# Designs tried in a protein design run: peptides against a protein of PDB entry 7UQJ. Part 168

Target 1, 160 residues: chain A of PDB entry 7UQJ
Amino acid sequence: PELYQNFNITPPRGVLFHGPPGTGKTLMARALAASCSSDERKITFFMRKGADILSKWVGEAERQLRLLFEEAKKHQPSIIFFDEIDGLAPVRSSKQEQIHASIVSTLLALMDGMDNRGQVIVIGATNRPDAVDPALRRPGRFDREFYFPLPDVKARFKIL

## One batch from the design tools (peptide; made by RFdiffusion4, then SolubleMPNN)

Design b2_p18_8_s2 (from b2_p18_8, 11 letters changed)
Fold by OpenDDE base, seed 1:
Structure b2_p18_8_s2 (fold): chain B 160 residues (1-160), chain C 160 residues (1-160), chain D 160 residues (1-160), chain A 18 residues (1-18)
Amino acid sequence: as target 1 above (160 residues)
Amino acid sequence: as target 1 above (160 residues)
Amino acid sequence: as target 1 above (160 residues)
Amino acid sequence: SRADALERAPRPPLEASL
């Protein structure tokens, strides 16, 4: 929050961290939370896995998303980190369309309903940005994308 | 592989990386693969997610594990990295026992069938070592465990 | 040591891991220790924080460093990991010169006194390589440096 | 080797990289 205020930057509603598996996307998101925390202002870090929300809360996933956003709003400043967000909002394939469409629609509505002045940052991590519903990648949602390159294995050999 | 031969060290069949989510277990495994590679000796890195093997290959998971180990053996020196291995081999809870028991039994047999001289290292990553079948954590399998602590957030604030 | 012998490389006395806070320097050092250990040859991993050696052992820090190196030599093969080594050996600023100069001199002498055939690797981790006494970064000491890049911070600030 | 050391670096622990 203050980091964005100091840069006169509108805090993004959502940031998409994308890149190959094990590129430290999860590690970056927690690092955000920790580095932006101070003794005076602790950022509350919420972590959810996309697959866990679908598997544990089949039929209640929408409600669990709402509760998560409410809790994050209550504990501002906060970060919501969705690990494997492609598991929550897979690109609409014909066979599972209805259940996924409702969860995606709920996440869209929750991100759209965030006041721009809210001290809640949503971070989605994926290995497959193209497997995330394009509607989530629009302005006012995950409108900022961050590529996590593999540590260039070749670059490391040059250091040896 | 050579690292262990040179030390007169039996290469572990399996290493369990455990620790809180986003402690860089996956990144460490990739980093191991890359750092042990040279221009002359490339270590082949195989990555599989536990949950993906179960979800994509229901009924074929055993065959896919066999093929993975055969391919790793063919491409020695190699690392097999199981991300979220607790998803492949959850502790036997009474309700899903049969399918999980067969996959666990296959993984056990594959790890037991690895020649001690094989240049194949198996790395399992989990956030929940206690959710991994204890049979996998025995000598000759994942007999080495490595804890990935959370970076102490407090220690970081003193460094910033 | 033997890993370096096989590459016809003189084992470095010291490796400096440098990079921004929480770039996994500590996690790397531990993973080195774990991956090089086997059932037959366990690498003994010694971890010390630079700040802890100064703060806990004011006036005895030199003795504690000597004891640490003796213990590491006794338990070969071993890794000594100095976390936050810039806390042990800050660049000589005028105000604390004498006490720091003696500790730095002790660490220099200990690294210089390591037999090239010793199976002791010293890893120093710092977020501030320029805050480490340049004398420690010379050949035969921390003569090998490894940068731990942040996942592209520039891309992050553009997203923040 | 130094190779083995370098590539085993997990990326930054989560909390520092912002």
Scores: peptide ipSAE 0.000, ipTM 0.304, DockQ to the pose 0.036; fails the geometry check
Fold by OpenDDE base, seed 5:
Order: sequence, then C-alpha cells, then structure tokens
Structure b2_p18_8_s2 (fold): chain B 160 residues (1-160), chain C 160 residues (1-160), chain D 160 residues (1-160), chain A 18 residues (1-18)
Amino acid sequence: as target 1 above (160 residues)
Amino acid sequence: as target 1 above (160 residues)
Amino acid sequence: as target 1 above (160 residues)
Amino acid sequence: SRADALERAPRPPLEASL
C-alpha cells in the first residue's frame, strides 16, 4: 500500500528492492508495473538481470545499458527493472574489476542523466544491498529502498 | 499448442527460448519435456545453467559438455536444457574471453555432431538472444526461436 | 520425512542439496527452516547466493562470509543457506581463480571453525555437486547430501 | 507428500510464471 502510494505520488528515480532471495522482489516489481498500468497509461516494463548485462564484452554492456535507457525513455511511462543488480554494480573496490567499474560508471551517468520529469522509473533488486556500489544508492539514483523481509516461514507454511 | 505440435512433428536440433526474466522459459522447457513424455516414450530431461558450466576450469567445462551430450544420446529420447545460455556462450567478441570461446566452440561442435536422426533436442533459454553467439543461432543448431513475452502483468494479477 | 527427522535428531554441520534447477532446493531449505522453527525456538534463516558473494572484491567476499557466520552464530539456532554454492566454491583447479580459491578457503575455515555444539546449520544448494570443491563435501563440512530428483514432469503436470 | 505441500506453497515468484 504505502510503497504503491508513494510510487504514484512521487515516482522515485530509482527504487532498490532488497531482501533475501525468493522474497518476491521480482514479483513485486512486476506487480507494481501491472498496477501502475491502466487502460489509458500503458507502462512499458523492461527487465534485465545484472549478470546478463555483464556477460557482454567490454563496451557492449555499456552500449546495451544506454540502449535500454533510450528505449525506456522512448516508451515512457516505463519501468526498468534490474534483477540481481549487485551482479551489475558491485562495490568499486578491486583494481581487477575495471569492466564492472565501467558499467557502474555508465549506469551512474544514465541515472544522473534522467530528467526528473521523465516517466522512467528504475527498480533494482538485490539480495545484498551492501554489495551494490554506494554511489548507486545516493540521492537522485536508487534513493528509495524497500526491504523485503523473509516471509515468516510460519506464515508461508500456513498458506501451504 | 502450435509450439507443441511443431515440436512433435519435427523436433528441432535446437530451440532458443528467449524473453524477459521470469517469463517461464525454464518452466515451459519442463512442461514441454513432460508433455512429450508418454508412457511409451520416456524423455530424459537434462538441465544445466550456463554460468554453472563456466564455473568449471578450462577444459573441464568442455569435458562436462561432451559428457552431457553423450549421456543425452545414451538416454534418448532426451532434452538438454541450458538455462541462461548467454552465460555459457556470449558473443565471440573479446580477445580476453578465450575460455568462453573454447566452450562455445565445443558446444557448436557438439550441436553440429548431433545426427538429425538422434532423438536429442537442445533447448537454450536466455533473457537476451542478442547476447548468444550468432553461430549458435544458425541452422542446424538453435534454428528455432520462441519468444516468451512478459506475461501481461494484469493477467498475472488476476491469477494471484 | 527422513531428512527432516535426521535434521532434528543430528543437525549436520552442512547439508548439500543437489539436483536439477528448479527442483525446489531453495524451497525445501526454506520449508526446513520453517518446520524447525517452533514457538519456543525461533530459527534465524540466512540466505546468500554463491555468485553474489563472488561479486564482492577480493577480501570483501571473505569478510562478508565471516560476518555471515558471526551473525548466524549470534542468532543461533540459525540456518545459513547458500543458493548456487557452486558459484561460490568451484573446484580448485585453475591457477587463474585465485579469488575463488581464497573464498573457498575462507568458507572451509568457517565450516571447520563451527563448534559442533553450535546451533548453526549450513545448507548449500547446487545443480552440480561435482562443481563444488570436494574439500567442502568432506566430513565436518557438507557431510550430508540430499538429491532432488527432477520432479517427474508428468507428476508436476498432474498438479498443474 | 511434503513435495505436494511444497508444490501448493504459494509458488515462488518464478513458478507463478505459468
């Protein structure tokens, strides 16, 4: 409810869904995309997985990110969902991960380049928000976070 | 229906399932394996993830691929399902990905070495068909493609 | 039944869930965590994905593993679930995977350092138990294995 | 079976895709 209300009132540039695996982050992102889609307002939903973006050669991952943001802008209102975004944007700490650093820098630039007036929302999902580069979690990027608790496994067992 | 009918009439050497994450590619591959399995024809279903095959050391990934195809041939009729196949077979573009290039070359050779009379079907699933080496998408390999659209999230919300 | 009974009677230090993708390994780990949680004994369930732990820079992945085990010890009785553990702990074979070798060595040390009296159970899930470093599968680590067969896809189709 | 009970679990978001 509140997240949906807040999502409708002031669409954040970026929302980080974080919580344990299989807590329904991906499903929630989809459900949000659906519920935001009315008969009058078709929301275009783009989904990418972080690791999949990295499996591209150097420069192609960056190009694919740029194309994704351009396509999202073209089809606004739109949602870009990055599943497992920590796979795309690990913390900028190893000298050996120049490839990751480049992709992260591109994603940062793309998020910064989103006009606040653009109807493009970026949702990142991660199991480990601490694995995501802190630069992505700054204001104007993934500035809102939603914690997906482990469903109380008792509550899940009552539904079983 | 049509895909199932076509699958029964002329089993492709390779089918590429592509579409956004969580569109049910893996589940469809399983459902196809099930529905193709009659009481008289037990289909053996092999599943591997692309990244998992790559997490093997150089030469072991190739050996594991060969063993997989041999086992599939031994247990025919069989289906080999590669989930996240773009993780196994990224586009042959970086000089740095010699390891990937070797695995891709092995997979190509294995698919080419499949006698069309063999009851072994290979299904690859990817979120990004453009990430898969074009050589794998040629005739005699993954020569048929099936697009998994994002389930209309409205339709999914009616089922929840 | 038997796995649950055995889990209650003698909590193994480590359990390896292995079997084809989507056989419910992750779901079983959660269900086990639930069913082991009584009103008097709250079990804390920690979940990590192998690849996610590796997406950390050298030394940070090790630190995160240590912190995870410390947190699990602090919140005992607890379960640590590693999904796709083969992504964390590939076989120690390539000279090039020094980073992986370090993480594996840290995980080995953490599992060895678990006092048998500690109410911390580690569950690893993999699609390929042969991809997991044999050192992790030794007594005192992942010393119990549970095979998740492919659900007979016919049996699954009867439930669909 | 526990498997049947697990299949009746609210399908993990991935299983809910069919």
Scores: peptide ipSAE 0.000, ipTM 0.204, DockQ to the pose 0.028
Fold by OpenDDE base, seed 2:
Structure b2_p18_8_s2 (fold): chain B 160 residues (1-160), chain C 160 residues (1-160), chain D 160 residues (1-160), chain A 18 residues (1-18)
Amino acid sequence: as target 1 above (160 residues)
Amino acid sequence: as target 1 above (160 residues)
Amino acid sequence: as target 1 above (160 residues)
Amino acid sequence: SRADALERAPRPPLEASL
C-alpha cells in the first residue's frame, strides 16, 4: 500500500513479477509487504504457489482462491502473492482447457471485483510471463509487469 | 552484514539507497536486517522516517537522533534505517537553512563518531539523492550509494 | 561483501539462505551481488539451480561444479549462488547414495579448496535447511545460516 | 527495454546487509 502512494501512481490491482529463476521475484514481493508495514500500518502478506493451488486443491481451487481474496480483504492492507503464477493460470492450451479456464476465470473475477480503493495488492511471480494467460495481463489485473533480470547483467549495466 | 569482509572493502558507516518512490528501498533495508539475523545472531533494526523525525520532533530532532544512535549502539549488531532521508537531511536550501543545518550537523557527527569497528550500519533511503546534503555522501558516512530504478524501467532494459 | 566487516565476523566461505518459499532467498543473494559492485569493483555473479545441476548434468555435475568454481575464481570478486541447494546436495538418504555422495563430496572439496583470502562467496538457498547435507553446514562451508521468515512473522518479531 | 533497468537497479545493497 505505502509503496504505491509514494509513487503517486494508482496502485495496480495486480503486479506481475517476471524474469529468470532466482531473479528474486518472490523476495521482492515479500520485501514489498515488509516495507509497506510501518509500526502504525501492518500489511498482511498472503503467499500461495500456483502449482500448489492447482495440485492440492483439484476441484476446490476456485473456492480456495475466493477464500484467499476474502481473507485478504478482511486483513487490509494486504498483499496476495502468487509465486509461480504460470503454474496457477497457464495459457489456455487445448488439452487442459476446462479446469484451467475455470480457475483463470475465477482469478479474473476476483481481481476485477477488487475496488480501486481496496488496500489489497496482488503480486504474481513467474519465470515465464508468456506462459501466463494474456487475460490476466490486461489493465485492471496484472497490468504492471516488472522484469527481474539476471545479476550478471545487473552488474554490467552499472558500468555504462 | 557479512559480505564486506570477503571483499576486503572497508565497510561504509552508511549506505544510501536511492531511486524513484516505491522502488523498494525500505523493503531492501528491512530484508537486509532480517537476513543477517541468524538464530545465533540477532540484528536489531531501527527504522525512522526522515519526514517524521523533522515533523514530530521539531526542536528535539537532534536529541532523538542521539538517542537512536545510542540505542543502536547498545543493541549491536544493529541497523539504523532512515526512510525518506531527503526529508531528514535536505540540501541546504536558503529558506529552511538553520533548523536543517543543525539536524544534518548532528547526523554527520553521529556517523563520524561511529567506530569503524562498530556493528551499527546506517542505511538512508531517498527518492532524490541530489536532495541529500553532499556532506552525508562523503567517505565515512553514506559513502556507498545504491540506486533502485523503477521496476518498469528495470523491466525495460533487459529485453534489448 | 561489505557487511561482514561491519560485524567483525570472519566472512564464511559459504552462506546458507533458508526459509519458506517466497521468503526471498534468491533475491537477497542477487541483491548482494549487485550492491557490492561499485564502479571501481565489479562482482561477477554466478547463479545455478540445484535441481538443474542434478538433472541436466547427470554424470557431469562434478565437472560442471569444478568449472563453475574455476570461473568464479577467474572473475574475482565473485558470488556463486546455488538456488534450491537442497536439490543439489540433499541429505544422504540411503536410496540415492552414490551419485549424490559424489556431488556433495565435490562441492565440499571445492568449498574447502577456497582460500580464506579468496574473493569468492558461495550462497546456497533452500526452503528446507534440514534437507541440506549437514557436511555442507559445517564451519568453513555454509557455516552461516540466514533464516528468511514469512513477512507476517517478520512483522510479529519486531513487536516483541 | 522493460527488463534491463531492474538490472541497473542497483538492487539496494542487499549486499549492504550480507
Scores: peptide ipSAE 0.000, ipTM 0.201, DockQ to the pose 0.040; fails the geometry check

Design b2_p18_8_s2 (from b2_p18_8, 11 letters changed)
Fold by OpenDDE base, seed 4:
Structure b2_p18_8_s2 (fold): chain B 160 residues (1-160), chain C 160 residues (1-160), chain D 160 residues (1-160), chain A 18 residues (1-18)
Amino acid sequence: as target 1 above (160 residues)
Amino acid sequence: as target 1 above (160 residues)
Amino acid sequence: as target 1 above (160 residues)
Amino acid sequence: SRADALERAPRPPLEASL
C-alpha cells in the first residue's frame, strides 16, 4: 500500500502474480480484493480458474470471458482473478495450444477494451509466467508482474 | 494498496477475512497490521483467538472484550485481530450458542461504539463466514468481507 | 493499503517480517514487491537468502551487499528482500557470530546510507526476530516489524 | 499476567495490504 503511494504508482489494469505454487498468489489476490472492499464500496471479487474456463466452457470460453468482464464492469469496483492463467492463455508459439488462440485473443481484447477510468482490475496468477502469452504481459494488460518465492525449506518444516 | 487509492475506499471499521483454513487469513491480518505501522506511528496489534476468549474468559468475556477495545483505543493507531471469530460470535439462531448471545451483543456494541475518527480497526478471521452472526457483517461492523482461497493442490505440494 | 492512508504512515526504509516459519513472510514480501509494480514503474525485486549470502559469499559478503544495494538503487523503484535475515545478521552478542560482525556493520551502513528520497525498500524475513541484531531494528533500518502468526492447527491440516 | 497478552504485534508489510 504505502509502497504504491511512495512510488506514486498507478494501479495496473492487469497484475500477473507469478512464482512457484504454494507461494500464495491466489491467497494474495483474494487478500487484495479483500483489503480493498470498503463499507460504502464493496469490491466485487470474481474468481475463475484458467483450466476450468477451458474445460467447462469448451466452445463458449470467449462468450464466458465477455460475460465475466461485463459482470465485473456492472459490479464495479471489482477484481477479476484468474487463477492458473497459464492454463487459459498459453504461449501462442506452442503447437498444441492453437486451439486457445481465440480465447487468448478475446482476453487481450477485453483487457485492451477496459477504460482506464473503470474500477475493474484483473489479476492473473500463474506458476509458469514463461508459459503465459507474452502479449498478455504488455502495457495495458498484465503489465505488472509479481514474483512470489517459495517459502524456504525452514518455512516448509514449520507449516508441517 | 493501489486498489484502495484508486477506489477511494474508506478503511472499514471491521474487516472479515474468510476462506478455507491455510489460506493465510491470520497471516494477512498480521501483514496488514504490520504494513501500516510506521516509524513515527507504530500500530499496536492486539490478537485474540475467538475460542480462547470463550474458554479462558468464561463469565468475564464481555468485560475482557471491553478492556481489549479500551486498550486498543488507548494505544491507537491500533488493530484488533480476532482469529477464528466464528468461535466467538456464532450465529444467534443456533440453540446451543445462547450462552454467547451476551458476548456477541457486547462485540456488536463495541464495534458500533467506535468513532469513525478513531484509529482502531477490527479484523476478524474465520474459516466459516456463514457461522458468523450476520449482525457482525452489517455496515459499521465487519462490513468488508475478504475471501481467502485454498492454495491449489500444486501449491500444497510446493509448500510441502 | 487504506490502513496506511488512514494512519498517514510513511513507508519504512526497512521492514522486518517475523513469525513462525510457514507464516508466508517470504510469500508476503514478494506479494508486496509484486503489488507495487506499475505499468509505468515496474518495481525491481531483489531476493537474497541470508544463509546463502554467508555460505556463497564467504569473504566477499560485504562487497556483494554493496553491489546489491547499488543495483537496487540503479533499478529503482526497487525492493530488496532478505529471506531468513537472522542467518545474515545474527545478534552481535552471540560468541559464534563475531565472524558476521562486519557483514552486519555493512548492512547497517547500507540501510543508513539510503536516502529517504530513494525508491528502495528493504524487507527482511526471519523466523527469529530476537536472533536479529537489535541495531537492525532501530529507526531508519528495519524500524517496522511485522509479526506473522502460525496458521492455526486447523489451517495446518488444510495446507496438508 | 494481562500485560503479556499485549503482544504488540508488529506492523505488517506495505504491499500485503494491497
Scores: peptide ipSAE 0.000, ipTM 0.197, DockQ to the pose 0.051; fails the geometry check

Design b2_p18_8_s3 (from b2_p18_8, 10 letters changed)
Fold by OpenDDE base, seed 4:
Structure b2_p18_8_s3 (fold): chain B 160 residues (1-160), chain C 160 residues (1-160), chain D 160 residues (1-160), chain A 18 residues (1-18)
Amino acid sequence: as target 1 above (160 residues)
Amino acid sequence: as target 1 above (160 residues)
Amino acid sequence: as target 1 above (160 residues)
Amino acid sequence: MRADELERRERPPLTATL
């Protein structure tokens, strides 16, 4: 929030972090949360896994998404981080995915209903951006995308 | 176990690691397991994710918890690590969560039934300690809490 | 693929990475993917979690496994990485696990149907090799096993 | 598909490099 205010940039409603798994997407989302937190203004960091929202909340996933966005709005400045967002909003393969379709439409509505002046940033992380519903990758939703390359083998073996 | 015996401290039945995700809670729990393992006494490390216990075992999660604690007791000294324990024991919000309520009551009973002289330590990790049932955070259960701060952005960018 | 071709070694159909969680199994699998990628030959890296295949695809997990192996074959050279493969192929404990039994049977058939000349490597990661169906640990499936020890506490505290 | 969901999908792609 403050970072974007300082730059006079309309804060993106959503940022998509994509790249091979454990390229640090989740770590970066949290580093961003920590860097945007001052001693005076702590950012509240909400994390959910996409698949967990689907599996834990069969029939309530929509309500839980709404509650998450309401809680994030109450505790602004805040970051909502969806890990494995392709688990929440997979590309629709069949008509039988009414549950997925409903969750995706709810997420779209929640992102569309976020005031651009709100101090809430949504970060989606995926290993497969093409497995995320393209509707989420539109303006006013996840409109910025950051690729996380695999660190070069030499860099990775230094972390091992 | 030996660490607490060496200090003449009644071993906590449970330790709650809390803090932002990927602050190293899981890594620390395992580092503790490794540090308490000598060449003469290997600690058996049991890990489960809270949500996986719920999702894999609709109707058997209680039995699987019992089996886990029995296995840990058989293989003592041991550490039971629950990753994302808020997925296992969310704060009871509604009467309809009979399954969650039953699993939580079973976990409470298992922790209460642990002999304080047993060489079994339970470590729960959560990103949201306030999402864990307060009954688990009482004396004789998860009675010690450790906060894992986000490493400073500069420290994290050295890991990336 | 090229690594095994250069050594005139029959490429294992599967490699099992086992050891305490976050010992770097997932990181190693990706480091291997990146190391085997040259500028001329990029390896496609497919990652799935075992439990996610079960939970996301109630009744379609078999089809999704088939599609994953077909996609990996189309995009060869490729690595299929199953994180938490014990979630996909738990040791059969009861007759009620017909769903698990069917998924395991499909995974066995897919691994058996892989041509050893194919540039597809399957890496399974587990924290509990004894929780993986022994049928997967046979020749022509996960026939190589690598133990990931806990880095010594001193080494881990340098990563924290 | 609800009509409102179809309309939300038809939002034009970001053409601008922001």
Scores: peptide ipSAE 0.026, ipTM 0.175, DockQ to the pose 0.035
Fold by OpenDDE base, seed 2:
Structure b2_p18_8_s3 (fold): chain B 160 residues (1-160), chain C 160 residues (1-160), chain D 160 residues (1-160), chain A 18 residues (1-18)
Amino acid sequence: as target 1 above (160 residues)
Amino acid sequence: as target 1 above (160 residues)
Amino acid sequence: as target 1 above (160 residues)
Amino acid sequence: MRADELERRERPPLTATL
């Protein structure tokens, strides 16, 4: 809330962090969680890896997503961070359609079901933004994208 | 080019970064990419994880490797970074032979097919150099090895 | 030895590092290895990822665990670091019982078979301590737990 | 069936991960 309020920006329901691996996407998601946490407002940080959700039973992945969003809603203000989200919601190719379609449709429904005023931010991290289902990149879902370039050696020597 | 020109060293086709995990192998590969990038010559950095290539279909892994090397050649100067390369090219054991043999043979052929003047550097990172197929460690492939020791606590306090 | 001797603490057979991902669990395990290494006593650091052990054939995972502990014993003083140990030893749920039970039972036996005087420390890292089999969290196994909180942005600016 | 197992059945991985 405060970070988005300070920027006069309607809090996006979802933010896609994309860029080469090791550019600090996970680190930034955590830094955002920590910077939005004051002593008065502890932000609850939920993390899932895309492949770990897919490793569940068919129907259990969808249940785990629902439970995650419910728990995040219960513990507002909260951040849901999906690491490797391209593993969860790959671009629909003709042969992958049934299993990914259920999980992706569930994630879409959960993101669409969030009120714009909910104190739940969803962050997806990927190395391959073009490998994420375009349906997730639409307005009201992961509607903001942040590119994480390779830190210049000079920028890295400033971070070190 | 410039880094290797400055050292009067023939650019190795492949460099093996080895050492304990979290010693900054991926970080160094990226720092090399950034230090070799000038405003006039942007180095394209390609990253793949060894296990992610193996997670592809039989024959699709080899296709993905070919496409990666073609794309790297198209975007010269470029770096191909294989993280966890021991996952891609484990030492051939008698029972794993067929599937790993095709991928390893494809990688060997791709590394051998690079002209010595190509502006494509291949960096393999591993925690287990002895778990990498010795065929990849031969001249004209990963012919240079850099050990990443654990930073001494004192060296770490200088990096922190 | 020295770090535990300096604290007058019987070296735990196993230490569980838990906390949100990217809190530096792997970094701390390495810092401990480096701080316990003198010029006279080089600590050998072994790392495995929980999921990488499970990716082995049934019975081969158990063999790889045995070999790891034997190698660690041979290279004393040594640290075995299991990253994502919740991937190796998830809480036993009724339907996952057979395959995980063998690996978990093997790990339990290996940890129980370590002499209290062995210069082998086992560190497990997890983001989900409650997802680790409680049998591993008993005395003589992972009997010490260290929570890695999210570094406050201020603490992170002190580490940066 | 696990989604990964179903994906593995539909897409035989190079590695037979049990």
Scores: peptide ipSAE 0.012, ipTM 0.182, DockQ to the pose 0.114
Fold by OpenDDE base, seed 3:
Structure b2_p18_8_s3 (fold): chain B 160 residues (1-160), chain C 160 residues (1-160), chain D 160 residues (1-160), chain A 18 residues (1-18)
Amino acid sequence: as target 1 above (160 residues)
Amino acid sequence: as target 1 above (160 residues)
Amino acid sequence: as target 1 above (160 residues)
Amino acid sequence: MRADELERRERPPLTATL
């Protein structure tokens, strides 16, 4: 907390971990959360799957996102990890536009509403960064991207 | 501090984060800094852009580097993060050789002068590790390199 | 500790850092260890090379692994970092099978015997994840893998 | 270049000693 204030470093609101499946995105987020947690500074790690938020909370996904951010703020310092975030905030496709547009709009507002004084980091993981709404990839949201590459195809050809 | 002493681990003086633009180098450095900081152990995170040190401090870049390392030592445990370090310490090209050579020489001396007892970690980020003076990539300097790869070109061909 | 309990997150017992040589696996492990260590929460970082455990401790490698895990548990929160873990626990090849099988069996038992309440994280680093015994890559062991890729060959062709 | 600066530059990369 004070670190970011003392150095005028705007804490990254959001971090996008992207790369092929099995590249360790979820693990990096957990390793970061574990590493950031001391006995005094317990970093609360919230994990949500994008598809699970859409499927379990049809019509309440916006409310569940609000509750998640409120809970993360209450338990700060916190990491919110969205696994498969492309499932939660897909690029607007015509047939499901209104429901997805509302969820994306809510997530945008929640990320924008995180005060720079907040000790909440949002990590999104996706296999398809291009399937994540570009509005989430703007400055002040998932403004920072980490690529998790596949092992070179040559390593995969030694597994076959 | 004591961790490295107790385990005879020479703390890495310098870490080079390299990889294409948008691969999350700056963010990893900040996430590491944030993760390292507890309420008791405030890790002071100093961020400098290589190009900004050259452009803002024409003729004082060496002094600004010395002050940065002194400030980092004073506020230890500290992370010095050089974003775009290839802008600060480019590979010697003939036309700007003397000014850049002095800055590189100063940075080398500062990294070499970090006692292994110092709680200062230097992280350099670049898109072009080959544009960083090889002398900075030697043991006791940026002796450790992290590659941040691009998403495989096959993912880019699904964006076209 | 409490973080994982409070969120029903089974702490990763083991993390496999894999990727070509020089991709920063050892450095990430040390940076994570350094980052996790506060003045109050000293994360004890144990570093062992796989080949050194085999070569220095012929006939005592199992005992040295037990002592390492006991020491890590005594000094918790701890990180055990195995550099070149493929040297310690190679895929069973016919000629050295019994000695390596005992070492692998001991490491498996030690990783399985880490209570989820333990503040010990095991990080294995290898250039060859396929040369690590598949039993170590199972859930509850090195169940999480991070790939550290080479700089794209195209960056190497700009050095030439 | 002072001999000391050359020797500091010529130190083999840590990748050669691993």
Scores: peptide ipSAE 0.000, ipTM 0.174, DockQ to the pose 0.033

Design b2_p18_8_s3 (from b2_p18_8, 10 letters changed)
Fold by OpenDDE base, seed 1:
Structure b2_p18_8_s3 (fold): chain B 160 residues (1-160), chain C 160 residues (1-160), chain D 160 residues (1-160), chain A 18 residues (1-18)
Amino acid sequence: as target 1 above (160 residues)
Amino acid sequence: as target 1 above (160 residues)
Amino acid sequence: as target 1 above (160 residues)
Amino acid sequence: MRADELERRERPPLTATL
């Protein structure tokens, strides 16, 4: 947000952190929030899990997403971090999940409805980038993807 | 780049990320690119593997390095990330690799030829800092080194 | 520091990185220093271990903390990273350590005495957030906490 | 070694101001 405003730079609407589990995606998102946040302009860090939005808010997930984005807008500058975003926004190719289609549509609309001047950054983390709806990976949404590689297994064995 | 210009700060010509495999070096470099990049001024992130430059570009590696730096300069502000840079720039102490000596010399020249006002940051990642040519670790090159420690194995066993 | 001044944003007086050992807390702090530091305005990164301050400076730990903060102020913009801060500032609940009470009081006073306009960021890393004195976790001190989760053990087993 | 390569190697290490 501020990092971007002082540069006359519009913040990326969304950043996708992808890579195997435990590559430090959540860690990185939090550290970015820490580095950008100060006492006068506290970056508010909102964390949500994709699966938690589905499981805790059956039938209200869309409303909870709207409230989250409104709260993030109210508490600008802010970061919204979706952990396990593939659990929230799976690829539309499975006929079984009409429930996911509305949630994904809501998330798309919320990301599209962010003013370029908004001090809100959205970070999605996933272990399965190919399981994330391609519509979320378009410009003006999660248009930046960052791969979080595993430690090489051979390198792990030298440390075991 | 912008982070540095808006501060009237010359960017480090190079940053060496070193530490055991899978400590998140590539992750960090990408997340830094994400945190500094915005919609109006997209930091362009160039990733190359050291071994890939040697294996894919036999006899053209020097030209490919020049093209990479020109492309990074053209797409300012930019980050050039060399993953496994020890594979590109091994210590010159082995008599066997005249091919590596020219590549390292080219990389040194490219880093030295960067204007201090350039919006290009070079990040090298290695698992073997001692296998990186010391000439790359000099002022105006990879003059900043960041150690990426492993999770303490003893601390891993307390969590197993 | 600069990241915050150029934003007219007062830097957080302190950021607490907490999470299991080897989640990359030290890694993150160093990478933040790298991303914010440039050739003209080098962010000076002061690293101290909590236990080292106690063990190396018996009877001078308070003076060494003051010198560290003075040196960080002199070398602005700067980051002070306390690794294993729970070793420096354990919870006051143990009757045995009058020595810790004065060190913690000194650290509190140093954090409280930082001008909001100071280009000094303090990062504390711990594996035991509950072992850190709650007084350090108050507004104007380590008022921002970042959890560094482990890679899910189940996700580790799928990679073994 | 070219003179430019020697000069480039002789640059003192920046002690990373850590």
Scores: peptide ipSAE 0.007, ipTM 0.175, DockQ to the pose 0.028; fails the geometry check

